Peptides against a protein of PDB entry 1BH9. Designs and how they scored, part 33

Target 1, 89 residues: chain A of PDB entry 1BH9
Amino acid sequence: FSEEQLNRYEMYRRSAFPKAAIKRLIQSITGTSVSQNVVIAMSGISKVFVGEVVEEALDVCEKWGEMPPLQPKHMREAVRRLKSKGQIP

## One batch from the design tools (peptide)

Design b1_p30_1 (made by RFdiffusion4)
Fold by OpenDDE base, seed 2:
Structure b1_p30_1 (fold): chain B 89 residues (1-89), chain A 30 residues (1-30)
Amino acid sequence: as target 1 above (89 residues)
Amino acid sequence: SLLSPEAAEELAELTKEFIEEKAEELKEEL
């Protein structure tokens, strides 16, 4: 993914991620073609992931006594905390 | 805006990493 592929408008609307980009990424890992259903499933769990990270990042930002817009440090800390809680892999 | 441009870039990288991890799990099951 890139900033252009994961645009803020899609994130805020919790829309599906670009299927073509996800398909290419998965296939680069698996080494074989993947079904449309696999891409749809991956798009769905990715959307959930992004939502949880942003929510946690807002909590981090608040606990640090800071205000939006969120910064890279909030995103990284959010993922660390979610992993430690077992909320994400 | 909720995310700074830099935060959006970081989130994209973290999301890519997440998908890569899930895809590795998928690869093991194929």
Scores: peptide ipSAE 0.649, ipTM 0.921, DockQ to the pose 0.644
Fold by OpenDDE base, seed 4:
Structure b1_p30_1 (fold): chain B 89 residues (1-89), chain A 30 residues (1-30)
Amino acid sequence: as target 1 above (89 residues)
Amino acid sequence: SLLSPEAAEELAELTKEFIEEKAEELKEEL
């Protein structure tokens, strides 16, 4: 999984995460092969994660009285807040 | 654009970390 695989174009097209890349990433962590269903599930929750982070980041940006486009600090803060709220998938 | 280029890169990294954390959880269940 690379930064190039999650760009604005792909995100807004709601395209699936590249299965091969996700599979490799998971397997690099687990140390064993994973099923296609695991990859599909991970891809799905990852899309949800992305959507929730962007939504939260927009709220952060607004609450900080700042203007779009979103910046890295909004994304990081969004994740922190989502974790705090227990809203990370 | 909704995200700056830098924000998009950060989001990608955060997403990777998210997947890694989930994979670690999965590993612990195996």
Scores: peptide ipSAE 0.653, ipTM 0.923, DockQ to the pose 0.620
Fold by OpenDDE base, seed 5:
Structure b1_p30_1 (fold): chain B 89 residues (1-89), chain A 30 residues (1-30)
Amino acid sequence: as target 1 above (89 residues)
Amino acid sequence: SLLSPEAAEELAELTKEFIEEKAEELKEEL
């Protein structure tokens, strides 16, 4: 994905990610074509992932005594914490 | 704004890595 695809505007809209881009990415990994249902499922879990990371990052930012906007370090820490809590696979 | 431009870029990268990981798991089950 590009920064444009996950820009602030898209985050506020909670838009689905481009199916074509996800399809290409999955296929580049699996080496084979994937069904539309797989793409839809991946789109869904990716949307949840993004939402949870941003929410966790806001919590991290607050706990560190910092103020928005969120920075890369908040995003990375959010992922670490979510994995630790078993909230993201 | 909620995310800085740099944070948005980081999030995009983290999301890509997440999808890649899930796709690798899928590949193993094919």
Scores: peptide ipSAE 0.649, ipTM 0.922, DockQ to the pose 0.635
Fold by OpenDDE base, seed 3:
Structure b1_p30_1 (fold): chain B 89 residues (1-89), chain A 30 residues (1-30)
Amino acid sequence: as target 1 above (89 residues)
Amino acid sequence: SLLSPEAAEELAELTKEFIEEKAEELKEEL
């Protein structure tokens, strides 16, 4: 698959994802060209995903009685919980 | 910072995996 990387800080701040990187990643999977609208839609739902994971991770950190900054274990637990709740596929 | 550098890296990887899963779904519809 694509080795393209996304800006970690931009993702966290819900800033615009690099369209070129997203396009290359999608096309590496589909094996064909994708439209601008597909890239825009994928960028949008990715921002929602990031926002929900960070919000859930903050709750996890608090429930565990821990202090910021968030750590990888909070991110992984957040995704697990969101999937369990059916909030993310 | 709200996220540690390591947490930001993990989040990036999780997001990439999310996009890959959605792209696989898109591929199936083509």
Scores: peptide ipSAE 0.650, ipTM 0.921, DockQ to the pose 0.569

Design b1_p30_1_s1 (made by RFdiffusion4, then SolubleMPNN; from b1_p30_1, 11 letters changed)
Fold by OpenDDE base, seed 5:
Structure b1_p30_1_s1 (fold): chain B 89 residues (1-89), chain A 30 residues (1-30)
Amino acid sequence: as target 1 above (89 residues)
Amino acid sequence: PLLTPEAQEVLDELAREFIEKKARELKKKL
């Protein structure tokens, strides 16, 4: 897979989790205010999660003898495999 | 692009579910 595609996605991944949106989502679940550090931590682990899913999906796509762009089936299979490996919850 | 629009939508949903799960775990500790 091309370096250009990976670089573009890497830039997207870094900016895909605005603090305000993450904060609101967490607070909607916890029912209480959360600190900036909690938001930063959640943003960080979420970015790692997304990166791992995409990396696994690319592996799935390649092993299936297919080419990008990745499709929903690759994403869902990636999650199943990562859960099986205990790499994601 | 690396992902189709439909794949990106799935990824967005997965990311949301992940955060919600972690937030529920956090709630139990607050």
Scores: peptide ipSAE 0.675, ipTM 0.925, DockQ to the pose 0.895
Fold by OpenDDE base, seed 1:
Structure b1_p30_1_s1 (fold): chain B 89 residues (1-89), chain A 30 residues (1-30)
Amino acid sequence: as target 1 above (89 residues)
Amino acid sequence: PLLTPEAQEVLDELAREFIEKKARELKKKL
């Protein structure tokens, strides 16, 4: 793991969920307009979720004796573990 | 890179599913 890789991903994470896109996605589900506060909240928790998954995936990767880049198997295993721990829905 | 393109796709899908789940929960409250 390198700080550079983590920083680069952090930049991506921050831009991965633009408010407009999140708003449209939420509204497609709710069937009605949503407030800016709802969008902000959703964006925030989504970024936390993604961060937790990646962090867990890095742990999985390391525990499996492997090195980045993370692969789908790391991501899926991370989610399974986080769910089992009750850390994510 | 930290994630392969395929891993990123998985992550994107996971994120989408997460948001959709939360949005469905929100819908029930609106």
Scores: peptide ipSAE 0.677, ipTM 0.925, DockQ to the pose 0.867
Fold by OpenDDE base, seed 4:
Structure b1_p30_1_s1 (fold): chain B 89 residues (1-89), chain A 30 residues (1-30)
Amino acid sequence: as target 1 above (89 residues)
Amino acid sequence: PLLTPEAQEVLDELAREFIEKKARELKKKL
């Protein structure tokens, strides 16, 4: 995997979960206001989740003898595997 | 890119669902 590809993904991961958007999403579910710390925590664990899915998807891609870019099938399989491993809910 | 646009869409959906799930869990504790 190229440094450019990884860099682009890292840039995405950093910007994918802006606090305001996360706060709105959480509050739409909870029906009440949430603290800044909750938003920060949610952003953090979401980034970890995304990272784990992508890393697993890369492993799936390699194990299937395929090459990037990752496709939806890799993402879906990654989630299935991570759930089976108990690494994601 | 590391992901196709379609794969990125799937990832975005997965991320949203993850947050929603966690938020529902949080709601139960409020």
Scores: peptide ipSAE 0.675, ipTM 0.925, DockQ to the pose 0.841
Fold by OpenDDE base, seed 2:
Structure b1_p30_1_s1 (fold): chain B 89 residues (1-89), chain A 30 residues (1-30)
Amino acid sequence: as target 1 above (89 residues)
Amino acid sequence: PLLTPEAQEVLDELAREFIEKKARELKKKL
């Protein structure tokens, strides 16, 4: 991967979780209104989660002797590994 | 790009499921 690819991913990560969408999703589950702080917190931990998955997926890709771009199989394997390590739910 | 479009879709789904799980946990505390 290149610096440009990482930069593009960072831009995606920043835009992937708009507050309004996160708020609606949370409220659809909780059945009640949630505070801005809850939305901010959820957005933050979600971005961390996604970052950890991508980082692990890059490791998987490398371990398999492959090169980016990452594919669904890398993502699925990354999640399995992170769960095995107890790093994600 | 770092992710294929298909990988991005998987990632989006994973993120959604993560949020839903956390939201269910939050619901239990409300």
Scores: peptide ipSAE 0.666, ipTM 0.923, DockQ to the pose 0.850

Design b1_p30_1_s2 (made by RFdiffusion4, then SolubleMPNN; from b1_p30_1, 9 letters changed)
Fold by OpenDDE base, seed 4:
Structure b1_p30_1_s2 (fold): chain B 89 residues (1-89), chain A 30 residues (1-30)
Amino acid sequence: as target 1 above (89 residues)
Amino acid sequence: PLLTPEAQEVLEELTEEFIREKARELKEKL
């Protein structure tokens, strides 16, 4: 796997979740207004999450002796492993 | 692309679930 491929995807994916959508999602859970700072923070950590999941998924793909592109099974396994490692809740 | 279209969709759902979990944590602190 190339760092270039990952970087390009991460750059694209980091812009994929609009702050407005994040705000609406959070507010639907909290039931109250959410500050801009919270939305910004959530946007940031979600970007990190995406990056970590993709990196982990690439590791999974490689460990399974498979080739990209990543498939749903890699993504789901990545999240399971990240949870197991305590990197995500 | 690095991900298949289906993998992209799964990633989006996983991301939303992640945000929901964080939001629940936030709610608990309110």
Scores: peptide ipSAE 0.685, ipTM 0.929, DockQ to the pose 0.839
Fold by OpenDDE base, seed 2:
Structure b1_p30_1_s2 (fold): chain B 89 residues (1-89), chain A 30 residues (1-30)
Amino acid sequence: as target 1 above (89 residues)
Amino acid sequence: PLLTPEAQEVLEELTEEFIREKARELKEKL
């Protein structure tokens, strides 16, 4: 994976869930209507999250002496590490 | 691809959990 390829893939992987789905998910939690601005904000936050998880997962994969494609274990470990680092809640 | 299909599914689940957590935080502010 070149830096250019990784960048393109990261941009692709940062694709957010459909806004309607995010809205429904938030509303299922809050129990009330959610503004478009909140959905937009959540979409942006989600994109950042996805990017950080993928980047961390690549580091995990490399540190484990493995090569892409990333597997579920890399994704789960990435999230655990990011939480430990305080980079995600 | 950089992620296996299974990894993509896990990523989506982890993202949903992340959103749910943020939404719970939002709920507490409402």
Scores: peptide ipSAE 0.684, ipTM 0.929, DockQ to the pose 0.851; fails the geometry check
Fold by OpenDDE base, seed 3:
Structure b1_p30_1_s2 (fold): chain B 89 residues (1-89), chain A 30 residues (1-30)
Amino acid sequence: as target 1 above (89 residues)
Amino acid sequence: PLLTPEAQEVLEELTEEFIREKARELKEKL
């Protein structure tokens, strides 16, 4: 996979989750209201997370000798690998 | 498309889990 192809997809894929949904999710965990800045920050790091997972998944796909489109198994394996590398919690 | 619809759903689930983990970390600081 070319860097150009991945870059184009990442930009497209990094469309944010609805901020309202992120806010509700965070508040359900913290038990209290959260600021707009917290939601913005969480949106940003979530986009980074998505990019890292997709990139790793593409690597997994190639290593397994398979072709896109990516499947659930590639996504799950990607996250497993990223966790093992300490790149994500 | 780079992802199948099913892969997209999994990615969304994984992202939510990621946010939950970060939110838990935030809670500990409050």
Scores: peptide ipSAE 0.683, ipTM 0.929, DockQ to the pose 0.819
Fold by OpenDDE base, seed 5:
Structure b1_p30_1_s2 (fold): chain B 89 residues (1-89), chain A 30 residues (1-30)
Amino acid sequence: as target 1 above (89 residues)
Amino acid sequence: PLLTPEAQEVLEELTEEFIREKARELKEKL
């Protein structure tokens, strides 16, 4: 896949996560209402996360000598590697 | 597609887990 194709896909995926769902999820954890700014911030951080995971998963797939499309094992391994690198919690 | 349907579901789950972790950190600061 070209960089442009990946970028277009990532932009589509990043725009797909509903702010309402993010708000509900955050509030379920914090136990209190959250501001619009907090939701916007979390949305932005989540968009970066999705992009990083997909890019890492593509790298994993390639390094394992496998072919797309990406499978669950690539996604899980990607997150594990990103955590080990300290890029995500 | 870039991801299988199953991979997409896993990605969504992993994203929620990520948000939960960040929200936990936020909770600790509030």
Scores: peptide ipSAE 0.684, ipTM 0.930, DockQ to the pose 0.802

Design b1_p30_1_s3 (made by RFdiffusion4, then SolubleMPNN; from b1_p30_1, 9 letters changed)
Fold by OpenDDE base, seed 2:
Structure b1_p30_1_s3 (fold): chain B 89 residues (1-89), chain A 30 residues (1-30)
Amino acid sequence: as target 1 above (89 residues)
Amino acid sequence: PLLTPEAQEVLDELTREFIEQKARELKEKL
């Protein structure tokens, strides 16, 4: 693993959260219109979440004696671990 | 790539669920 690989992925993921989609998702839950600032904040929080999950998944992969690419099992385990550590809800 | 396509789909699902949870929390504050 390398920080470079993670950085490249994070750069890619920055384009994976279109504001319009985030806005629609939030509004589908809240039942009302949300401000642009709320969408921006949620987008940022989501990107942090993704970064933390991927980083944890890489750790899981390594601890299991495996190599990238990451698989679904790594992602699910990463989230479970992060929740147990209290790092994510 | 760092993630398989299947892993990316799972990540997207987990992210969506995360956002939905945060949105529910936001709704409670509105």
Scores: peptide ipSAE 0.677, ipTM 0.926, DockQ to the pose 0.849
Fold by OpenDDE base, seed 3:
Structure b1_p30_1_s3 (fold): chain B 89 residues (1-89), chain A 30 residues (1-30)
Amino acid sequence: as target 1 above (89 residues)
Amino acid sequence: PLLTPEAQEVLDELTREFIEQKARELKEKL
């Protein structure tokens, strides 16, 4: 698949999870306020996670002899494979 | 589009779970 296509998607995803939403989610888990730096860090690693999942999903789609757009089954299979490889928790 | 709307929803859920797990790890350090 095209690296350009993946890049366009990654740019699109940057606006999908606002820092405010991430902050609220973290605070709901920790039970206390979190710093801006923590939110920035979490935003960054989340973007890496998304990129890895989508890339793996494209690989799955291709290996299955299918064409985009990606479907839920590709996303779920991607995560299973990444976990198996120890690339994600 | 690269993902169907349904695939996007799944990805969003997976991302949320990922953040929650990292947040739990952070909590343990506090």
Scores: peptide ipSAE 0.684, ipTM 0.927, DockQ to the pose 0.851; fails the geometry check
Fold by OpenDDE base, seed 5:
Structure b1_p30_1_s3 (fold): chain B 89 residues (1-89), chain A 30 residues (1-30)
Amino acid sequence: as target 1 above (89 residues)
Amino acid sequence: PLLTPEAQEVLDELTREFIEQKARELKEKL
């Protein structure tokens, strides 16, 4: 796995997550309007989350002796491991 | 691609759940 591949994916994911969609999702949960700063903050931590999950999933894939593309099982295992490490909630 | 289409769907779901959890925490503070 190359750092370049991961970087290209993260760049794509960061650009493909509309603030409007994040705002609507947050408001659906909070039941009230949210500020632009809240949306920006949530966008930022979401981008970090995605990057950490994909990086962990690549590690899982490699340690399992498998090759990309990543599968659902890698993604779910990555999240489980990150939670156990206390890196994500 | 780095992810299969199915893996991408799962990642999207996991991301949504992550945001929802953070939003619930925010709700408790409002």
Scores: peptide ipSAE 0.678, ipTM 0.927, DockQ to the pose 0.860
Fold by OpenDDE base, seed 1:
Structure b1_p30_1_s3 (fold): chain B 89 residues (1-89), chain A 30 residues (1-30)
Amino acid sequence: as target 1 above (89 residues)
Amino acid sequence: PLLTPEAQEVLDELTREFIEQKARELKEKL
């Protein structure tokens, strides 16, 4: 595993989940228009979340004696562990 | 790839749920 791989994935995630989509999602929840700064903030927070989950999933994969590509079970276990650690809500 | 397509779908859903939770918190402050 490498930081470069993680970084490349994070870049891909940003392209796959653009600000416009985030804005629409937030607005669907709030029921009103949201500022650009709110969207930027949420985009940043989401990036951190994705990074933490993928990093944890890689750790899970390694601890289970497995190799990438990551599978759904790694992602779900990662989130469970991060929640348990209090690193994510 | 780092993730299988299925893993990507799961991550997408987890991310969506995360954003929705944060958005609900934001709504409470508006």
Scores: peptide ipSAE 0.683, ipTM 0.928, DockQ to the pose 0.826

Design b1_p30_1_s4 (made by RFdiffusion4, then SolubleMPNN; from b1_p30_1, 10 letters changed)
Fold by OpenDDE base, seed 5:
Structure b1_p30_1_s4 (fold): chain B 89 residues (1-89), chain A 30 residues (1-30)
Amino acid sequence: as target 1 above (89 residues)
Amino acid sequence: PLLTPEAEKLLQELTEEFIRQKAEELKKEL
């Protein structure tokens, strides 16, 4: 794994999440209108979340002696580890 | 690709769940 490859992937994934979709999702949960600033904030922390999960999953994959592409088992393990570290809820 | 199609689907679901949790926290504050 290279930092450059991971960075390119993260840049693509982070840019691909539509703000409109985030807004609709939040509003469906809160039951009220959501400001642009809330959507921006949620977009930001979501981008961080995606990056952290993928990075952790790559670490899991490597430590398990396996090769990409990442599988669901790597993603689930990554989330478990990040939660245990208190990095994600 | 870096993720299998199944992993990408799961990542999307995990992200939505993450947003859901944060939104629930927001809901409680409103």
Scores: peptide ipSAE 0.679, ipTM 0.926, DockQ to the pose 0.850
Fold by OpenDDE base, seed 3:
Structure b1_p30_1_s4 (fold): chain B 89 residues (1-89), chain A 30 residues (1-30)
Amino acid sequence: as target 1 above (89 residues)
Amino acid sequence: PLLTPEAEKLLQELTEEFIRQKAEELKKEL
């Protein structure tokens, strides 16, 4: 898998997480108004998370000798691996 | 597409869970 392919996908995925939706989700949990800075920070963290999961999933897919599109099993394994090496909480 | 529809949905759920987890941490600090 090329880094260019991943980059194009990440740009597409990152556009799918609007700040408004993130704000609503956070507020539903906290029960109070959340600052714009918190939303911006959460947006950035989420974008990194998505990129790391997809990148790891592509590696899993390749290591298993399989080809895209990525399946749920690749995503689940990616998360497990990222957690095990402390890359994500 | 790079992900199957099911994988795409799972990714969305994983992301939301991630945000919820962070938001819970924030809630405790309020």
Scores: peptide ipSAE 0.677, ipTM 0.925, DockQ to the pose 0.855; fails the geometry check
Fold by OpenDDE base, seed 2:
Structure b1_p30_1_s4 (fold): chain B 89 residues (1-89), chain A 30 residues (1-30)
Amino acid sequence: as target 1 above (89 residues)
Amino acid sequence: PLLTPEAEKLLQELTEEFIRQKAEELKKEL
């Protein structure tokens, strides 16, 4: 798996969560309307999150001597590692 | 694909939880 392929997939994956869904999710929590700028900011933050999780999951996969496609166990371990590193909450 | 369907589903759930967590922080500021 190349960095170029990963980049293409990350770009695709980051576009998978529509802003409309983010807006609805935030509003369901805050109980009030949110600005477009808040949605844009949250979209950006979530895209970074997705990228970091996938990158870490690939590292986990490699360290376990396995190959893609990534499985739930890789994703769960990636999140645990990122949290331990303080990279995600 | 880079992720299995199950992994993609989990990633979606993890992302939603992440956003929920951030939104809860935002709610506290309102």
Scores: peptide ipSAE 0.679, ipTM 0.926, DockQ to the pose 0.857
Fold by OpenDDE base, seed 4:
Structure b1_p30_1_s4 (fold): chain B 89 residues (1-89), chain A 30 residues (1-30)
Amino acid sequence: as target 1 above (89 residues)
Amino acid sequence: PLLTPEAEKLLQELTEEFIRQKAEELKKEL
């Protein structure tokens, strides 16, 4: 897979989760106001998460001898592997 | 696209779940 393709997707995906939505989600869980810095941090962490999942899914796809586009099975397996590696909770 | 529409939807759900988990951790600290 090309890094260019992944990069373009990640740039697009990273903009798909607005800070406002993140703030609302967090506040719905915490039940209290959340600072801008927390939202920014969560946004960044989420972007990393997305990138790692997609990258891992691409690896899964390759190891399974398959080709993109990535399917749900690749995503689910990626998450399992990342958890196993301790990369994500 | 790099992901199928279904994969995109799943990724969105996974991301939200991830955020929820982190938010729960934050909640515990409040």
Scores: peptide ipSAE 0.680, ipTM 0.926, DockQ to the pose 0.863; fails the geometry check

Design b1_p30_2 (made by RFdiffusion4)
Fold by OpenDDE base, seed 3:
Structure b1_p30_2 (fold): chain B 89 residues (1-89), chain A 30 residues (1-30)
Amino acid sequence: as target 1 above (89 residues)
Amino acid sequence: SDYETILEFFERMGIELPDEYKEKLKEFLE
């Protein structure tokens, strides 16, 4: 990655989903209260997932000889590639 | 368990987690 791409990627990695929102989502599906550890674990999973997609998208952008910011076409291609690699469901 | 709770969530969502995610999750929650 170029320095610009890496910097943007790191900015994305610094963000986090609200714990309350994650807790509500899980409980709405399971129908029961969940522990703080579950919320933390799910937060981590979500962050890793988004991070992998963004990283792959930046790689796609670079390989296509294009410059940031990422566009929908980069994200779509990233998801496709990650699925084919079995890295995401 | 916390692990089972999370797996139940994804099961109900129709999502099959990659093995890598399951392994890391199991390690974290153990």
Scores: peptide ipSAE 0.354, ipTM 0.853, DockQ to the pose 0.724
Fold by OpenDDE base, seed 2:
Structure b1_p30_2 (fold): chain B 89 residues (1-89), chain A 30 residues (1-30)
Amino acid sequence: as target 1 above (89 residues)
Amino acid sequence: SDYETILEFFERMGIELPDEYKEKLKEFLE
């Protein structure tokens, strides 16, 4: 990875979805209230997921000999590869 | 448990979490 790519990846790793949004989503599916631990855990899972996709996409972009920023095609290919590896569902 | 709640969410969403995610969840919730 280039320094720029790594920096972008780290920015995504440090970011998080709004807790309220996560809480509402989970509760809408489960039909019950959820604890703060559940929200934090889900936030963590989401962060890991997005981070892995972004990391893979950056690798795809580099291997294809293309320059940032990431494009939808990089993200799509990243998801495909990660699924093939069994790293994401 | 919190762990079961999360698994229930993904199950209802039709998502099977990879083992890596499950392990990280367990570690966090412990």
Scores: peptide ipSAE 0.364, ipTM 0.857, DockQ to the pose 0.739
Fold by OpenDDE base, seed 5:
Structure b1_p30_2 (fold): chain B 89 residues (1-89), chain A 30 residues (1-30)
Amino acid sequence: as target 1 above (89 residues)
Amino acid sequence: SDYETILEFFERMGIELPDEYKEKLKEFLE
């Protein structure tokens, strides 16, 4: 990755979904209240997942000879590749 | 348990977590 791509990746890697949003999402699906640890764990999972997708998307962008910012086509291809590798569901 | 709660969430969402995710999750919640 170029320095620019690495910097952008780090930005995404350090980002996180709001805890309240995560909590609401989980509870809306399970129908029950969840602990703080569940929220933290889910936040971590989400962060790792998004990070992997973004990392792959940056690689796709580079392989296609294009420059950031990432476009939807990069994200779609990244997801496809990661699914093919069995790294994401 | 917290672990089961999270697995239930993904099950209802039709998502099968990779083993690596499950392992790290289990370690964190233990």
Scores: peptide ipSAE 0.366, ipTM 0.861, DockQ to the pose 0.724
Fold by OpenDDE base, seed 4:
Structure b1_p30_2 (fold): chain B 89 residues (1-89), chain A 30 residues (1-30)
Amino acid sequence: as target 1 above (89 residues)
Amino acid sequence: SDYETILEFFERMGIELPDEYKEKLKEFLE
């Protein structure tokens, strides 16, 4: 990764979805209240998932000889690659 | 259980989690 890409990725790695948002999302789907552990677990899953997509997208961007920021085309290709590798559903 | 709750969420979303995710979830929730 270029220095700019790495910096952007590191910035993302240090971010997280708000617990309240995760809790609301889960509860809206399950229809029941969820424990703190569920929220933490889902927060982790969400971050890992998005992180892997972003990391792959950055790789795609670099492989295509392009500069950040990421564009939708990079994200789409990243998802395609990760799915083909069985790393994401 | 918490594990079942999470699986229910993904089931309702039509998402099949990779085995790696399921294993990590079990470890975390135990």
Scores: peptide ipSAE 0.366, ipTM 0.860, DockQ to the pose 0.690

